# Peptides against a protein of PDB entry 8OXM, part 234

Target 1, 371 residues: chain A of PDB entry 8OXM
Amino acid sequence: FKAEFRLAGGVNLPKIIDCVGSDGKERRQLVKGRDDLRQDAVMQQVFQMCNTLLQRNTETRKRKLTICTYKVVPLSQRSGVLEWCTGTVPIGEFLVNNEDGAHKRYRPNDFSAFQCQKKMMEVQKKSFEEKYEVFMDVCQNFQPVFRYFCMEKFLDPAIWFEKRLAYTRSVATSSIVGYILGLGDRHVQNILINEQSAELVHIDLGVAFEQGKILPTPETVPFRLTRDIVDGMGITGVEGVFRRCCEKTMEVMRNSQETLLTIVEVLLYDPLFDWTMNPLKALYLQQRPEDETELHPTLNADDQECKRNLSDIDQSFNKVAERVLMRLQEKLKGVEEGTVLSVGGQVNLLIQQAIDPKNLSRLFPGWKAWV

## One batch from the design tools (peptide; made by RFdiffusion4, then SolubleMPNN)

Design b2_p22_8_s1 (from b2_p22_8, 10 letters changed)
Fold by OpenDDE base, seed 4:
Structure b2_p22_8_s1 (fold): chain B 371 residues (1-371), chain A 22 residues (1-22)
Amino acid sequence: as target 1 above (371 residues)
Amino acid sequence: SLEEKAKLIEEELLEKAQKLAS
């Protein structure tokens, strides 16, 4: 271990540590201090399985549709080492870093990220109509800039075009796989972009199986497809390459129903995989900046030696697991809102839900749906 | 058991991952 560490961006301020392996190779390692790295590890295995399914299909293989994975080595229940994706940056750091973020650089007269967050926090307890109006005002005064990521990193026009396509494919694959697994909305600090490949890496996979819908501010989108995410695709936005890659990914997922159900069933009943939303985790995920002061570090999760009356908790857990499996089966059948949709119809619905300003305006302001 | 199914799936996944890494 080197004595120097860098802070990665993100909610948990993970430490990037350079480590020399026994093979003499220097590896950057992300040390997460409070995250359940077991969830990340399990979800990486699921992503590898999804990648295997995508590679077996000729149409998805030709399109190189993959979800980027990283190695997770859990060191303890609360700490572990991620093989840091060298040459990745959080999209939130690129977009909304306080000093040098792309919004500030390209749109210096727009609202600051702080002003946007403040405006949306002020209406957090207000009506959906008031949230929508303020969200539209924020969006009007905070215009997308993520197109500039590829333009800054890839100066050659042919390379730029290829990398923008790689980005678009990565967003499509991760969006559909993320929807199937119920990852929901993803905080901008939990989406990394590879500076060389333009592919996305999703980290902090602690919200899965639609558990974001039971948060104090429930998720209202199937995946993150915010204005900056779309802007990175270029002039076609969600149309053309993105839509087709979503459809081809969804087709593989739906055709792999039995495999995916079996995998998720095993994971849901794995006693080492705590996918369930608990109140402390919910509070942590949707903490207000004002609430950060009161969470003394003394909420050791060790005091949840509340003797789970095994019988009633097992029945409630089983009912939640069954509901997750039923909803997964519906997704894989194309059942949305009680209607069976084609792959194209389902993907269209998901895209429309994900880009709808009414849905985006209802998200937790801390997750920055305007970015 | 669910644990045996989990282990079998993990083993099958490890085997598939090894075959994909070769």
Scores: peptide ipSAE 0.000, ipTM 0.365, DockQ to the pose 0.020
Fold by OpenDDE base, seed 2:
Structure b2_p22_8_s1 (fold): chain B 371 residues (1-371), chain A 22 residues (1-22)
Amino acid sequence: as target 1 above (371 residues)
Amino acid sequence: SLEEKAKLIEEELLEKAQKLAS
């Protein structure tokens, strides 16, 4: 470890520490001092298992379908070391951060990111119809620009084309695997893009197994497929490469049903893996950025020693775990809304759900569904 | 090392997964 550390931006002030490996290479490490990194570590292992399944299948291997993983070493329940995703940027940083964001640069006459957020916060407690109308107004005055990421980073046309394909494949693979695992909280700061590979890196994996659906504002989309995410795919959007990569990923997941069920069952009953949504976590995830500063100190994991009868906790936990396994089995059978779908039918339904402005307008404003 | 700890966690999860598959 070098004696010097840098503070990364953010409420938890994560420390970036330069580590010299045994190989003599310097690696940047992020030290989070308050978050339970066990969830991220466990989900990275599940992603590695999914990558192994994808590499065994000829069709997914030929397409190089993988989820980008990072090394997480939990040091305690409250501290861990992340291998910092060197050469990645949050998609939100590129798109909407400060006056230098791609929306401001390419669409200077559109609404600011702040104006969009303000409009959606004003209707947060309103009807679904009113949310939809305001979301459509926001979308009309905030046009997608994420196509410019690859155009700025990759000046050679052949490289640009290959990187756009890598991006599209990464979105497809992470979307389908994320749906199978029920990943939530896919806001624009929890999705990084690699500036060299154009592949996505999903971070902050604390909302899994559809626990985003039990948030005070339920998640209404299976994965992030917002207008900027689609714009990054180029002129074909969700059609062609993205759809085919989703179908091939879903085919591998469905054909691996027994393996995936067994893996998830192990994780659900692991007493060291707290995947359940608690009220404090729900409040934290759906607070305003202005209110985040006050609640971070009071997330003492020690107050979970509320003497609820062990029997009632265990019975409630087991019922939730059983429901998660049942829903995972349904997904892996292609059961959606009580109907058995083909791989193509299931992928089509998921794409339609993810791009539906009605579903997007119902999301928590902090998720930034207009980006 | 950090890699050895990550590998140990991976092995422990794989062993748990194998025990539930048996």
Scores: peptide ipSAE 0.007, ipTM 0.403, DockQ to the pose 0.018
Fold by OpenDDE base, seed 3:
Structure b2_p22_8_s1 (fold): chain B 371 residues (1-371), chain A 22 residues (1-22)
Amino acid sequence: as target 1 above (371 residues)
Amino acid sequence: SLEEKAKLIEEELLEKAQKLAS
């Protein structure tokens, strides 16, 4: 371990430690001090299994459809070492960095990221109509720029084209697998981009199995497919490569139904895998700036087992777990809103839901749906 | 207070969990 540590940005101020391995290689490691790294570790195993399924299928293998995984070493229930993906940057840092973000560089006359955030926070408690109107105004005055990521990093046109394809494939694969697993909290700091591969790395996997829908401000999109995410795909947007990669990923997931159900069943009933949304986690994920002042570090949440009757909790837990499994089975059958859809129909519905400004305007302002 | 907010979130989460289980 080097004696020097860097603080990563974010509410938990994760410590980036540079570790020299026994192989003499420096590896950046993210030490998260309060996050349940067990959830990240478990979800990385699920992603590895999904990658195995994708590699077995000829069509997904030819397209190199994979979810980027990272090594998680849980040290305790609340602490662990994430292998920090060297050469990755949060998409939010590239896009909306206060000093030199791509929006400021390429669109200097647009609203600042701060102005957008402020406008959306002002309407947070307002009607859906008012949220939609302000979201549309923000979107009009905050135009997408993520196309410039590949243009800045890859000067050779042939390399640039291949990297844009790699990006588009990565978005497609992670979006569909993320939807199947009900992955939430896909804000711009929880999605990293690899500066060499242009592939996405999803971090902070604590909101899974649609638990984002039970947040105080429910998640209304199946995955992040915001305007900048789409802009990174180039002129074709969600059409062509992205759609085809989503369809091929969904086809593999649906054809692997029994395997995926068995895996998720084992995980849902693992007493060490706390996938359920709790009030403290919900408060943490949707903190208002006004609420930051009262987080004294001294919430030792002692495990006061609120002795809720363990029996009633266990019965309620089992019913929630059963409902998660039923909903996963529905997704893997293509059942959406009580209707059985084809792979193409299901993927189309998910894309439409993810890009709908009405759904995006209803998200928690911290999710930054305008980016 | 943070405790009152946590209780309100808890009640809302329980109501949502019950609706998901029904």
Scores: peptide ipSAE 0.000, ipTM 0.311, DockQ to the pose 0.039
Fold by OpenDDE base, seed 1:
Structure b2_p22_8_s1 (fold): chain B 371 residues (1-371), chain A 22 residues (1-22)
Amino acid sequence: as target 1 above (371 residues)
Amino acid sequence: SLEEKAKLIEEELLEKAQKLAS
């Protein structure tokens, strides 16, 4: 173990530790807290089950629709190492790193990532109209560049085209499964791209089952489908391959309703799997630089009043779990806003919600919806 | 050990979380 750790980009700022193995090989390892590792491990198991369902269907198997999974290795009861996906980079690092991000390299006359963040933070407490106007100004002066990822990595035109299709399929599969599991919007540092396969790896799965909707700034998109995510698909954007892969993924999920409900029910009632949003986690996920100064937690809230009867906590938990299961059942039936949609109708609604600049402008500025 | 290093990182993360919560 080198004494130097790098902060991985991420909401939970996971530490990247370079470990020299007994074989003399350096392995990058991601270190997280206990609870985050359990959440990630459970969600990786759910992704493996979804991958099994996708492999059983001939149409999704032919399209190679899969969610990339990573190994969570618990090292102790309190700590674990994520096997870092060797040959992956965070999308946020590629796009908006401080030194040589793709936006700075390809669009040097656009706003800096810092200027965009500042403008959106200044309107954070403003009206939805003011947020939308500033978001549109930011978007005009911060044009997408993620197309250049595949162009830089894959110089052969035939390989480039194949890898762009692999990327598009990976975004489609992860978006639909992420919607079914209620992962919501994903911070750009929590989405890795494989430099060889162009497939996405989602890390930091601590927000699931639509718990992002109960954050102080609620999520307004079903999944991350920002302008750079779309730009990586090339000229057709969300049309053609992406839409068709979303529809085929959604078809498999809807046809697997009983299996998915049973799996999620077991997980929601697992006392070892804390999926609920707690106030400390909510503060950490949406902490504003201005809020760092005023939140002196008076930790002097006497431990006595938090003895809300174990019975009332259990009843409140059960009601939240039941609501999550009901909403999952609705999604798997294609019930959106009280109406039953076809697979194509449901996928279309989700895509439109995810790309709507009104929805994107309402996201927490820390999530960088303009990237 | 790997466990001792993992514990030190947990303690540093907890201290950071406490300093961010404080």
Scores: peptide ipSAE 0.000, ipTM 0.282, DockQ to the pose 0.046

Design b2_p22_8_s2 (from b2_p22_8, 12 letters changed)
Fold by OpenDDE base, seed 4:
Structure b2_p22_8_s2 (fold): chain B 371 residues (1-371), chain A 22 residues (1-22)
Amino acid sequence: as target 1 above (371 residues)
Amino acid sequence: SLEERAKRIVEGLLEAAQKLAS
């Protein structure tokens, strides 16, 4: 290990450390010191399985539809080492870094990221109507700039076009796979973009199986498809390549129903895989600035284990697991809001839900739905 | 490890899915 470390940013302030392997190769490692990386490790294996399904299908294979994966080595319940994807940057760092973010560079007269966050936090406890109005004002004064990522990184027009397509395909694949697995909205610091491939890498998979819907501020989108995410696709936005790649990914997922259900069932009942939302995790994910003062370091995870009457918890857990499996089966059948949809109809509904400013305005302000 | 267990689960399910697709 080198003596120097860098902070990767994000909520958890992960440390990037350089290590030399026994093979003499230097590898960057992301050390998370607060998160259970076991969930990330399991979800990476699920993504590898989804990639195998996508590679078996001719239409998805021809389109090179894959969800990017990384290696995770859990070291403890609260620490682990991620193989740092060298040459990746958090989308949030590129877009809204306070000094040199793309919004500040390309839109210097727009609201600052801080002003946007402040405005949305002021209405956090307000009506949906008030949230929507303020969100629309924020969006009007904070215009998307993520198109410039590919333009800055890829100067050759042919390469630029190919990389924009790679980005669009990566967003489509990760959005649909993420929806099936119930990953929901993703904080902009938890989406990395590869500076060479323009593909996305999703990290910090601590919310899965729609557990984002039971947060104090419930999730209202099936995946992150915010204005900057769409802007990175270029002038066609969600139409054309993105929609078609979503449909082809959804076709493979729906046609793999039995395999996906069996895998998720085994994972839901794995006692080593804590996917359930707990109050501490909910507070951590949706911490308000007002709540920062009371997180004493003494929240031993151990003290909550002792008072659980085993029988009532097992029954409650089983009912939650059954509900997750039922909802997964519905998704894989195209059942949305009690109606069976075609792949195109389901994908259309999901896209509309994900881009709806009314849904975006209801998200937790900490997740920056205006970015 | 949990990773090795998850990997074995995924590998076993992939093998089962291969047998069902053949």
Scores: peptide ipSAE 0.016, ipTM 0.548, DockQ to the pose 0.017
Fold by OpenDDE base, seed 3:
Structure b2_p22_8_s2 (fold): chain B 371 residues (1-371), chain A 22 residues (1-22)
Amino acid sequence: as target 1 above (371 residues)
Amino acid sequence: SLEERAKRIVEGLLEAAQKLAS
């Protein structure tokens, strides 16, 4: 270990440490000190399985459809070492950094990221109608700029075109795989982009199996497909390459139903894999900046065994696990809102749900749905 | 260790998935 550490950006202030391996190679490691990295480790293994399924299919293999994975070494229940994705940047850092963010550089007369956040926080407790109106005003005065990521990084037109396709494929694959697994908390700091490949790396996998829907502010979108995410795809947006890659990914997932159900069933009943949403985790994910002052580190929540009757906990857990498996089976059958859809119909519905300003306006302001 | 157990579960699932695909 080197004596020097760097802070990564983000709420948890993860420590980036340089480690010298037994092979004499330096590797950057991210040390998270507050998150249960076991969930990330398990979800990375599920992503590796999904990648194996995608590589077996000729149409997804030809399109190089993969979800990017990283190595997780859990050190404890609340700490571990992530292999830091060297050469990645959070989408939020590129887009909405206070000094050098792409929105400020390319749209200097638009609302600042702070003004947008403030406006959406002011209406957080208001009606859905008021949230929608303010969200539309924010969107009108905060225009997408993520197209410039590939233009800045890839000056050669042929390379630029290839990287824009790689980006679009990565968004499609991660969106569909993420939807099937019910991956939530897809805010702009939990999605990294590789500066060389233009592929996305999804981090902080602590909200899975649609547990984002039981947050105090429920998640209303199947995946992140916000205006900047779409702008990075270029002039066709969600049409053409993105849609076709979503359909081909969904075909592979639906055709792999038995394998995916078996894997998820084993994970849901693993007593070491805490995937359930708890009130403290929900509070942490949707905490207001104003509430930061009073979380003194002194909540050693002792393992007070709240002796809730082990029977009631076990029955409640089993009923939640069964509901998750049933919903996963429905998704893999193309059952949406009680209707069986074709792959194209299901993908179309998911795209429409993800881009709907009514759904986006209802999200927690910290998710930054206007970005 | 917990890691060895998780790794064995995944290795076993991968082997089972390989046997189902053969």
Scores: peptide ipSAE 0.009, ipTM 0.498, DockQ to the pose 0.017
Fold by OpenDDE base, seed 1:
Parts: C-alpha cells; sequence; structure tokens
Structure b2_p22_8_s2 (fold): chain B 371 residues (1-371), chain A 22 residues (1-22)
C-alpha cells in the first residue's frame, strides 16, 4: 500500500489507495471506512443475475443492455476494498467540481453549484410550492451541460454518436433495474461514467428496496433522471432510444418475475444482509448542517431498554420484508397506483415521475436534483 | 427449476460473501 491516499469526491469521503499487488501491478482501491460493503457486494450479484436475464433475451442482447458491475471485496462490516473501475469519473466530479466542473466551464454566468445548493437548503423546511418555485429559479440559472462529456471525450462524429447511444442504453438499463430493486434516487457522486465506453457504473448501493422512501426527506422519483442525465442523451432526450431500451428492459424483468422474487426473498431473509434503514444510516445520508451541532455523544442512552423482545423485532422485520416482496411483485406485474399497466404504460409513468420538477424539487437538497 | 438454480446461485454467492467477510 502506498502511504498516500486521495479523497474521491463523495458523501462518504472514500479513500483511493494505490495498492501494489504481489504481481508488481499497481491497483487503485477505493476504501470505504463506514459503509457496509456487503450490501454493495450482494447488489452486484443481483445485477449480474439481471445481466444474465438480459443476455438470454434476443431483443435486449441485440441492444447490448447491461448494468455495469464492479468487484467488491468486503473486508469487514465497515471496511472493504472496491476494485476501482479504472477510467471512470463520478458524474458529480465532471459536472460540479468547484475548480473545473463542466457547469463552470460552459456556463460561467449561471449560478455556481454552491449558490444552487444554498438556495435549495434555505427552502428545505418550506412548503412544496416554495420548494418548486426556488427549484425552477435554480433550473433557469443552472442549465444542463452533460452533453459536453461525450463531445470532449469523443471527437470523431461516428464514435461520438455510438458512445451517446451506449450512454443512453446504460441509463435506461440501470434506471429500470434500479427501479425494480428499489435503488431510488442516486447521488451524482455515486454514479460513475466510464471515459472509454460512456457507460454508467452505480456505486454505494446502501439504499435498496425503496428504503429511500422512509428517509426523513423521502425520495419522490423512481430513479435519477435529472436534467444533466437527460442532456447526456442529446437532442432526443428521454424519447426514442431511451424509452425503447427502458421498455425492453422492463419486459425482461416482468417476464422473469418468479426468478427475481425468489432471489430477492432469499436476500431479504438473509441475516447477514442488512438492507433495512437504521436511524444512524438515515442521519448519515441526509445530514443537515444544523444536525452536526446537536450530535453530542449523549446517545449513550442505555442499550438496555432497546431489548424489545426478540419476538417483536422478528415480527417487525418479517412485516417489512413481506411489504418489500409485495411491492416488488406489484412492480413486476406492472401494478402502479392500484392499476395494471402495460410495459409501455408503466415505463411512461416512471419516466414522467422521474422528470417531474415537482418531484425533483421535493428531494433532499444534498442529492442535488438540479444537476 | 430455474428458481432452484437461482436459489443455489444466491446461496453460493452468500456463502462466498460470508467466507470473504470471515
Amino acid sequence: as target 1 above (371 residues)
Amino acid sequence: SLEERAKRIVEGLLEAAQKLAS
């Protein structure tokens, strides 16, 4: 191990450590010091299963629909080595890096990322109407620039077009698979883009099975489809390739209902797979600057009284697991808001929910829904 | 069945994750 570490940008301040292997090769390793990498490891395995289903179907195989995976080696409940995907950059780093972010480079007269965040934090405890108005003002003064990623990296027009298609397919596949698994909205630092393939890699899978809906500021979108994510698709936006790839992915997921339910059932009842949202994890994911001052270590509240009978904990866990399985079954049947939708109808509803500025304005400001 | 094969794959993966975490 080299003694030097770099901070990767991210909520979790992951440390990039260069490791020299016994083979003399330098490997970049991402060390997360507080996250349960078991959840990431399990979710990567579920993604590999989804990829196997997508490869078996002729329509999705022909479109090369895959969710990108990475190797996770959990070292402990709180530490592990991520094999860093060499040649990836966080979308947040490309877009909103304070020094050389694409918004600052291409839109120097727009609001800074800090000004946008400040404006949205000021209205965090306000009405939905006030949040919507401020979000629309932020959006007017912070215009999308993610189209420039492919333009900077791929100078040949034919290569540029192919890579923009690869990006659009990757967003579609990850959005639908992410919706089925209940990953919800994803922080822009937890979405990596491959600089060679233009495909997305989702990291930090600590929110799954719609546990983002029980956060202090609940998620209001099925997946991240913000203005910059859409801008990267080019002039067609969510129409054409993206929509068709979502529909074909959803078709494979719905046709694989039994397999997906069996996999998720085994995972939900695995005592080693802590997928449940705990209060400390919720506070960590949505920490407010005001809350940093009140976290005095006085939560030395006696661990004695939370000996709620093992039976009541087990009953509460089983009820949450059953609810997750029921909601997964509904998604895989195309049941949305008590109505059975076609694949096209379901995908259309999800896209509309994900791009609705009313839903985006209600997200936690720390997740930067304007990016 | 495809389900039994999925279950065995998940069980084998969970066992492998357990062995890596122990």
Scores: peptide ipSAE 0.008, ipTM 0.448, DockQ to the pose 0.021
Fold by OpenDDE base, seed 5:
Structure b2_p22_8_s2 (fold): chain B 371 residues (1-371), chain A 22 residues (1-22)
Amino acid sequence: as target 1 above (371 residues)
Amino acid sequence: SLEERAKRIVEGLLEAAQKLAS
């Protein structure tokens, strides 16, 4: 280990350390000091299994549809070493870094990222109508710029075109698999982009199985398909390559129903895999930047654990696990809101839900739905 | 058990994923 560490951006300030392996190679490692990395490790295994399913299918294999994975080594319940995704940057750092973000560089006359966040925080407790109006004003004065990522990194036009396709395929694959697994908390710091491949790496997988819907501000979108995410796809946007890659990914997931249900059933009943949302985790995920200063949760151990009888906890857990399995089975059958949809119909509904400004305006301001 | 069957499916898929990533 080198004596020097760098802080990665974001609330948790993870430490980036350089490690020399036994092979003499330097490897960057991310040390998370407060997060339970067991959930990330389990979800990486699920993504590797999804990649195996995608490689077995001729149509998804020809399209090179994969989810980027990283190695997770849990060291304790609260600490672990992530293999740092070397040559990746958070989408949020590229887009909305205060000093040199792409929005500031390419759109200097638009609202600042800070002004956008402030406007959305001011309406956080207001009606859905007021949130929608302010979100539309923010969106009008904060135009997407993520197309410039590939233009800055890939100067050769043929390479640029190939990398834009790789990006679009990565968004499609991760969006559909993320939806099937009910992956939440897809804010701009939890999504990295590889500077060499243009593929996305999803990190911080602590909100899964639709547990984002039971947050104090519930998640209203199936995946992140915001204006900058779409702008990175180029002129076709969500049409053509993206839609076809979503449909082919969904087809593989639906045809793998028995395998996916069996895997998720094992994971839901694994006592070492804490996937359930708890009040402290919910508070932490939706903490306001203003509240970061005061609420050190002094876990006053004196907040009486309401001794819910162990029997009532177990019965409540089993009922939630059963509901998660039932909802996963519905998704894999194409059942949306009580209606059976075709693969194309289901993918179309999910795209419409993800891009709807009414759904986006209702998200927690920390999710940055205008980016 | 269903759990043992599921564990074997997970292990077999992980081994297959590792062989495809190598």
Scores: peptide ipSAE 0.010, ipTM 0.539, DockQ to the pose 0.020

